# Designs tried in a protein design run: peptides against a protein of PDB entry 6B4J. Part 236

Target 1, 315 residues: chain A of PDB entry 6B4J
Amino acid sequence: DITMQWYQQLQDASMQCVLTFEGLTNSKDSQAKKIKMDLQKAATIPVSQISTIAGSKLKEIFDKIHSLLSGKPVQSGGRSVSVTLNPQGLDFVQYKLAEKFVKQGEEEVASHHEAAFPIAVVASGIWELHPRVGDLILAHLHKKCPYSVPFYPTFKEGMALEDYQRMLGYQVKDSKVEQQDNFLKRMSGMIRLYAAIIQLRWPYGNRQEIHPHGLNHGWRWLAQILNMEPLSDVTATLLFDFLEVCGNALMKQYQVQFWKMLILIKEDYFPRIEAITSSGQMGSFIRLKQFLEKCLQHKDIPVPKGFLTSSFWRS

## One batch from the design tools (peptide; made by RFdiffusion4, then SolubleMPNN)

Design b1_p27_6_s3 (from b1_p27_6, 14 letters changed)
Fold by OpenDDE base, seed 2:
Structure b1_p27_6_s3 (fold): chain B 315 residues (1-315), chain A 27 residues (1-27)
Amino acid sequence: as target 1 above (315 residues)
Amino acid sequence: MEEIREELEKELEKLQEEIKKEEELRK
């Protein structure tokens, strides 16, 4: 399976990256530990500062991240920090930056869906200039949310239940598995972030270049989901999340093909979701139903709430 | 209903082929 090969390649690249900066992370030297901490803060704090407040602030954050990745010194925590402080500094920063973007999907976007757009546009812009960061974003995303690939991990004989639960994306702490509602909330955040990334371009970049991971991957994602048996509650939830965020963009890009796909979802795939939906899972089911019916009735997919407008970039 | 399902499945296959073709062109 080409999709699984791609998944594995990204995971291997991520693992190799970790091995590359292991010297920095495992160093017992006090100075190396300080450098590590400074680099970690420099990579992650700007991402945490991303907000919907002003386009000018978003540009400042982008410029800071890009400067750091370009080997330029940046101010972080009152100190001048550069990836050149350690031979493994760049790899470490790229990894931690990518990890932080995915974490913002998992946490911030999960709680505030509109936050997907400012985070995604920065991530997309950085990905365009630093492809390795993009690959690492995918690697982190795929590992935390296999449904973003998409695939459903399978239980193998001899596997511990906890390991299987982790493969499915559940957090397991002290032999306690995460509650389903919290799990779905985190998965939703990550899918929404992904759906935003594939459609957004940094407005101050080279617009003549092709999106490094564009809407074609969204189209692929939908096709793959439709080829899979629906998973109880998960499929209805994430399909809604994905379509709500990037459905308008897909409609504009694929036009008639998109509508054919949406009809297939409603008429063929949705009944299969219904068949596996229990009474306790009606919330996600009804939400998807209403969305599909509304879109087909109006022959339009609304622009998602929180989509960045020209007025945002002038602020 | 069965005829409609077969038609939808056929359309899905066509869409999947088109997606594959588009992916190949963009690589």
Scores: peptide ipSAE 0.020, ipTM 0.598, DockQ to the pose 0.178
Fold by OpenDDE base, seed 1:
Structure b1_p27_6_s3 (fold): chain B 315 residues (1-315), chain A 27 residues (1-27)
Amino acid sequence: as target 1 above (315 residues)
Amino acid sequence: MEEIREELEKELEKLQEEIKKEEELRK
């Protein structure tokens, strides 16, 4: 399976990255610990500052992240911080930065769907300049949300139930599994962030270059989902999230072929979702149904709420 | 971009054919 090979390659690359900076993370030296903390803050704080307030502020954040990744000193916590402070500094920062982007999907976007766009445009722009960060974003995303690949993890003989639940993306704390609603909320946030990344480009970059992970991956994702048996509640939820965020962009890009896909979803795939939907899960099902019906009736997919406009970039 | 569209069209057609085959097998 080509998809699973791709998944495994990204996970292997991520694991190799962790091994590379293990010396920094496991050091008992006080100076090394200080450097680690400074680098971690320098990598993650700018991402947490991303907001929908002003394009100028977003540019400042982007420039700071790019400077850090380029080996330039940046101010963080009142200190000058550089990845050159440690031989494993760059790998560590790339990993932590990528992790933070995915975490913003999991937390911020999950709670505020419109936040997907400013986070995604920064992530896309950084990915364009620093491909390794992009690969690590995918690795983190795929690990936390296997549905972003997409695939459904299978239970293996001898596996602990908790480990299987974690593979499915559930958080398990003190032998208590995460509630389904919270799980779906986090998965939704990550899928929405991904759907935003694949369609957005940093406006101040070289627009002549091809998007490093563009809408073709959105098309692939849809095709793969349709080739899988639906999972109760999960498929209806995430398919809606994905189409709401990137459906307009896919429509513009693929035109007639997109509508053929949408008809296929409604006529062939949707009944399969219905067949596995219980009375308690009708919310996600109805939401997807209404979305599909509305889009097909109007022959249009609306621009998602929170999409960044020219006025945002002038602010 | 046109080449990518053609490839995706072929993938979509294959998917439609697979779905039809599955429906026929369930009858």
Scores: peptide ipSAE 0.024, ipTM 0.586, DockQ to the pose 0.070
Fold by OpenDDE base, seed 4:
Structure b1_p27_6_s3 (fold): chain B 315 residues (1-315), chain A 27 residues (1-27)
Amino acid sequence: as target 1 above (315 residues)
Amino acid sequence: MEEIREELEKELEKLQEEIKKEEELRK
């Protein structure tokens, strides 16, 4: 399976990255610990500062992240910080930055869907300039949300239930599995972030270049989902999330082919979702239904709420 | 089935044309 090979390749690359900077993370030296903390803050704080307030502020954040990744010193916590402070600094920062982007999907976007767009445009722009960060974003995303690949993890003989639950993306703490609503909320956030990344380009970059991970991956994702048996509650939720965020962009890109796909979803795939939907899961099902019906009726998919406008970039 | 497919394709083409016209009107 080509998809699973790709998944595994990204996971292997991520693991190798962790091993590369293990010396920095495991060091007992006080200076190394300080450097680690400074680099971690320098990588993650700018991402947490991403907001919908002003395009100018977003540009500043982008420039700071790019500078850090480029080996230039940046100000963080009142100190000058550079990845050159340690031989493993760049690998560490790339990993932590990528992790933080995914965490913003998992947390911020999960709670505030509109936050997907400013986070995604920065992530996309950084990915364009730093492909390794993009690969690590995918690795983190795929691990936390296998549905972003997409694939459904399978239970293997001898596997502990908790491990299987974690593979499915559930958080398990003190032998307590995460509630389904919280799980779906986190998965939704990550899918929405991904759907935003694949359609957005940093406006101050070379837009003539091909998107490093563009809408073709969105089309692939949809095709793969439709070729899989639906999973109860999960498929309806995430399919809605994905289409709400990037459906308009897919419509513009694929035109008639997109509408053929949408009809296929409504007429062929949706009944399969319905067949596995319980009475307690009707919320996600109804949302998807209403969305599909509205889009087909109006012959349009609306631009998602929170989409960055020209006025945002002038602010 | 083939006839239905062809009809669907024609309808989808019309849909696309309508969308384009609407976009042009918004410009």
Scores: peptide ipSAE 0.019, ipTM 0.536, DockQ to the pose 0.040
Fold by OpenDDE base, seed 5:
Formats: C-alpha cells, sequence, structure tokens
Structure b1_p27_6_s3 (fold): chain B 315 residues (1-315), chain A 27 residues (1-27)
C-alpha cells in the first residue's frame, strides 16, 4: 500500500531526526541544557502567540520563526537565541517547531476551530521555505492522528490493548483511556488544521510556486477515506471537519469532479456510515448529514468561519 | 440500487486513478 509506505517513510525520517539531535537532548552539561531550553522556547513560543487578532502580528511571528530557521539570532525570553549555538540546533528546532504546530491543532484548534486558519497559513508559509519542517509536521500529525494519513490502525497479535488504543490516537494515562468526546475533539482539531494547511498560501511569499502540500493531497485524502470501511463515530466526525474547512477550496479547484465526489459520499458512503452508527453517536452523523444535504441543495460549499480575508491582512 | 452502487463504485475508482495521475505529474 503506497499510503502506508508514505506513512512509514515519514515516521522513519522523524525518528532519524530525533536520533540526530540526541546529543543535545541527552546532554547532562549545564550549558547544553540551557541551549536546549532556549532553542525549544524560541521554536515554540511564537507558534503559541498565533492568533486571529491582526495580520500584522501574524507577519511578525512568521518573520521570527523564519529568521530562527535561517540561522539568524532571535530574541526569546530576553535572550538572543540562534540555532548556531549547537551543531544539532537546527534539527532540534525544526522538530520542535513541527511538533508545536501539530499540538496547536490538537489543543487550540480543537477548542477554537477558527484558530486553524492563522496557524495553518504560518505553517504553510514556513513549509514553503523549509520543506523539512513540513515533513516533520506530517510525521507528528500522522502519529497523533492516523486518520490524517488516512488509515485505521489494526490490532495485531500480541499487542497490548493500551498500545492499540494509543495507536488509534487515544491518550492513555495510568491505565485510563481518554473519553471519546475528548479524543474526537483532539482529532477534529488536527484534521481541521491539516485541511487549512493544504489550501492556504502565505501571502507574502512567492505565490507563483506550487504549494508544497496542496489541495491535491486533500483530494487524495478524500479518495482514500472513501476507499476504506468507515470507523464508528470517527469517520463521520472527521469527514465533516475536513469538508467544512476545505470543501469550498476543493469545490473551486476540482469543480465538477468535486461534486461527483460529494454525491458519492452522500449516496454511497453515507449509508455505510449510518449502518455502523449507534444511537449514542448520532450527533456526528446528523451533523455530516445536514452539511451534505445543505451543500447539495444549494450547490455550494460555504467559506469556512475564520477564513482569512484581505481585511485581516490589512490590520 | 445495486446498479447504482456499481456505477458509483466505478466513478470512485476513476476519480482515484485520476488523483494518482495528477500526483505523479506534479512530482
Amino acid sequence: as target 1 above (315 residues)
Amino acid sequence: MEEIREELEKELEKLQEEIKKEEELRK
């Protein structure tokens, strides 16, 4: 399976990256520890500052992240920080930055769906300039949300139940599995972030170039999802999340083909979702149903709430 | 209903093939 090969390749690259900066992370030297913490803060704090408030502030954050990745010194916590402080500094920062973007999907976007767009446009812009960060974003995303690949992890003989639950994306702490609602909320946030990334371009970059991970990957994602047996509650939830965020962009890009896909979802795939949906899971199912029916009736997919407009960039 | 399902499945397969071709062309 080419999809699983791609997944494994990204995971292997991510693991190799971790091994590359292991000297920095495992050092007992006081100075090395300080450098590590400074680099970690420099990589992650700007991402946490991303908000829907003003385009000018977003540009400042982008410039800071790009400067850091470019080997320039940046101010962080009242200190001048540079990836040149350690030979493994760049790899470490790229990894931590990518991890933080995915965490913002998992946490911030999960709680505030509109936050997907400012985070995604920064991530997309950074990805364009720093392809390795993009690959690491995918690796982190795929690990936390296998449905973003997409694939549904299967139980293997000899596997512990808790390990299987973790592979499915559940958090397991002290032998307690995460509640379904919290799980779906986190998965939704990550899928929404991904759906935003694939459609957004940083407006101050070279927009004539091809998106490094554009809408074609969204189209692939849909095709792959539809070729899989639906998973109870998960498929209905994430399919809705994906279509709500990037459906308008896909409609504009693929036009008639998009509508054919949407009809296939409604007429063929949706009944399969219904067949596995229990009474306690009707919320996600109904939401998807209403969305599909509305879109087909109006022959339009609405622009998602929180989509960045020209007025945002002038602020 | 079965005939409609078969038609939809064929359309899905066609769309998937088109996606693969587009991805290959962009590499």
Scores: peptide ipSAE 0.023, ipTM 0.610, DockQ to the pose 0.198

Design b1_p27_7_s1 (from b1_p27_7, 8 letters changed)
Fold by OpenDDE base, seed 5:
Structure b1_p27_7_s1 (fold): chain B 315 residues (1-315), chain A 27 residues (1-27)
Amino acid sequence: as target 1 above (315 residues)
Amino acid sequence: PAERQDPPTEEELKEAEEELKKVEESL
């Protein structure tokens, strides 16, 4: 399976990255600990400052992240910080930055769906200039949300139930599994962020270059989902989240082919979702149904709420 | 040819991905 090979390759690259900066992370030296903390803050604070308020602020955040990744000194917490402070500094910052983007999907986008777009446009622009950050974003995303690959993790012989739950993307703390609603909320946030990344280009970059992880991956994702047996509640939830965020962009890009896919979802795949949907999961099912019916009836997919307009970039 | 009402096969999806890649290379 090519999809699983790609998944494993990204996970292996992410693990190798962690091993590369292990000297920085495991150092007992006070100076190395200080550098680690300063680099971690410099990588993560700008991402947490991303907001829907103004395009000018996004540009400042982007420029700061790009400067840090380019080996330039940046101001963080009242200090000058550079990846050159440690030989492993760049690898560490790339990893922590990518981790933070995915975490904003998991937390911020999960709570405020419109936040997907400003986070995604910065992530896309950074990925264009720093491909390794993009690969690490995918590795973090795939590990936390296997449905973003997509694949459904299977229980294997000898596996602990808690490990299986973690593979499915659940948080397990003190032998307590995360509540389904919280799990789905986090997965939704990550899928929405991914769906935003694949359609957005940084407006101040070289637009003549191909998107590093563009809408073709959205098409691939839909195709792979349709070739899988639906998972109860999860598939209906995430398929809706994906289509709500990137359906308009896919429609514009693929036109008739996209509509054929949408009809296929409604006529073939949706009954398979229905067959596995319990009475307690009707909310996600009904939401997907209403979305598909509305889109097919109107022959249009609405621009998602929070989509960045020309007026946003002038602010 | 009857428009296959079946979900695109893995092969048809791979062909669609290759066609999409050709379209992207032509953009």
Scores: peptide ipSAE 0.021, ipTM 0.545, DockQ to the pose 0.055
Fold by OpenDDE base, seed 4:
Structure b1_p27_7_s1 (fold): chain B 315 residues (1-315), chain A 27 residues (1-27)
Amino acid sequence: as target 1 above (315 residues)
Amino acid sequence: PAERQDPPTEEELKEAEEELKKVEESL
């Protein structure tokens, strides 16, 4: 199908990117190793510095990332670093930057849901200026969270169980599979980050341009999820995460269409989720139920906690 | 459920408005 073709194209582009910078990554030369480490730090440290503290600081981080991607020298670890230090430097930095954005979804947003918004607005703004970084963000996101596509990886004959678990997004270390709660927490963080990216525009960019991966992809995601059989615990968790983060934006954009979708979730899709929900998994189901009931009752989806206000950008 | 990859049609919008009105009347 078209979705799986898109998924595969992004994965192929990501793999080709890795092959392109393999010379830099596999170099035994001491100077090349130093350049690699400096570039990796320059790509990843600014992303780790993203916070909800001040809009001015967020702008500085954005400008630093953009400067690096534009071939300009940036200060990192007390050194001047540029992607021009190696022919594969740009590809390597784009890949590592994209990987780091997804990792912030997986780790930071997973633990602090409000962190999605400052990370997402920087990611969106960088994506607008550097489309290849956006494609690599999607490739990393899709690989770690197939539910962001969405699709459900299938067990193939002869596949090892551990490899299937990894395809589903589980971490498997020393033949031990990640606990379900930790898995869902990481998936939640990545979905929340994605839901934030598709609705946010960098305020200092050309806002007249179309969002490179906007709310239409959010609508598509919902539609595709609803056309799939629900997964136990996973669907209820991620559907809640998605709607909590971008439901208000979808409501504003699609109005009556969005409410129809919400009713369809409540009346048609919920019974299907309930039918596969065990007694031990009722928490995620109940949370989604209560959210939908509240939204339908109030005829409003609240602005998500941590949404960036005009006051944030004046700070 | 219909393969809803695209936004609902205008017909689906009208149906949604009617469904929303029913929800509004039930609340």
Scores: peptide ipSAE 0.028, ipTM 0.562, DockQ to the pose 0.069
Fold by OpenDDE base, seed 2:
Structure b1_p27_7_s1 (fold): chain B 315 residues (1-315), chain A 27 residues (1-27)
Amino acid sequence: as target 1 above (315 residues)
Amino acid sequence: PAERQDPPTEEELKEAEEELKKVEESL
């Protein structure tokens, strides 16, 4: 399976990255610990400052992240910080930056869906300039949300139930599994972030270059989902999240082919979702139903709420 | 300026057609 090979390659690259900076992370030296903390803050704080407030502020955040990844000194916590302070500094920063982007999907986008767009446009622009950060974003995303690949992890003989639940993307703490609503909320945030990344380009980059992980991956994602058996509540939720965020972009890109896909979803795949949907899960099902019916009736997919306009970039 | 979504390359369109065909064949 090509999809599973790609998944595994990204996980292996992520694991190899962790091994490369192990000397920095495991150091007992006080100076190395200080450098680690400074680099971690420099990588993660700018991402946490991303907001829908102003395009100018978003540009400043982007420039700061790019400067850090380019080996330039940046101001963080009142100190000058550079990845050159340690031989493993760049690998560590790339990993922590990628981890933080995915974490913003999991936390911020999960609570505020409109936050997907400013986070995604920065992530896309950084990915264009720093491909390794993009690969690490995918690796973190795929590990936390296997539905972003997409694949469904299988229970293996001798596997602990908790480990299987973790593979499915559930948080398990003190032998307590995460509640389904919280799980779906986190998965929704990550899928929405991904759906935003694949369609957005940094407006100040070289627009003549192909998107490093563009809408073709969105098409692949839909095709792969439709070739899988639906999961109760999960498939209806995430398919809605994906189509709400990137359906307009896919419609514009693939036109007639997109409409064929949407008809296929409505006529064939949607009844399969219905067949596995319990009365307690009708909320996600009804949202997907209403979305599909409205889109097919109007022959249009609306631009998602929070999509960045030209007025945002002038602020 | 409107985010110019780069038009799909001919290769991306072919890949999309192939993926759509796989979906249609799986039905």
Scores: peptide ipSAE 0.021, ipTM 0.535, DockQ to the pose 0.634
Fold by OpenDDE base, seed 3:
Structure b1_p27_7_s1 (fold): chain B 315 residues (1-315), chain A 27 residues (1-27)
Amino acid sequence: as target 1 above (315 residues)
Amino acid sequence: PAERQDPPTEEELKEAEEELKKVEESL
């Protein structure tokens, strides 16, 4: 399976990256520990500062991240920090930056859906300039949310139940599995971030280049979801999240083909979701139903709330 | 004005399924 090969290649690249900077992360040297902490802060703090407040501030954040990845010194925590402070500094920063983008999907976007767009446009723009960061974003995303690939992890003989739950994307702490509502909230945030990344380009980059991970991957994601058996509550939730965020962009790009797919979702796939939906899961099911019915009735997919306008970039 | 193409026929849905499979095979 080409999709599973791609998944495994990204995971292998991520593991190799971790091994490459192990000397920095496991160092007992006081100076190496200081450098590690400074680099980690320099990689992660700018991402946490991303907001919908002003396009000018978003540009400053982007320029800071790009400068750090380019080997230039940046100010972080009142100190000058550069990836050149350690031979493994660049690999470490790329990994931690990618991890932080996915974490913002998992936490910030999960709580505030509109935050997907400013985070995604920075992530997309950094990916264009630094492809390795993009691959690491996918690796982190796929590991935390296998539904972003998409695939459903299978229970293997001899596997611990907790390890299977973690493979499904659940957090397990002190032998307690995460509540379903919190799980779905985190998965929703990550899918919404992904759906935003594949449609957005950094407005100050070279627009003549092809998007490194564009809407064709959104089309692929939908096709793969439709070819899979629906998972109770998960499929209805994430399909809604994906279509709400990138459905308008897919409609504009694929036109008639998009509508054919949307009808297939409504007439063939949606009954299969209904058949596995329990009374306690009707919330996600009803949201998807209402969305599909509204879109088909109006022959339009609304622009998602929080989509970045020309006025945002002038602020 | 994006031409409101009528909802696809059952034949067009089958073609869309085949095209979706071809897109999966081509990626």
Scores: peptide ipSAE 0.026, ipTM 0.550, DockQ to the pose 0.077

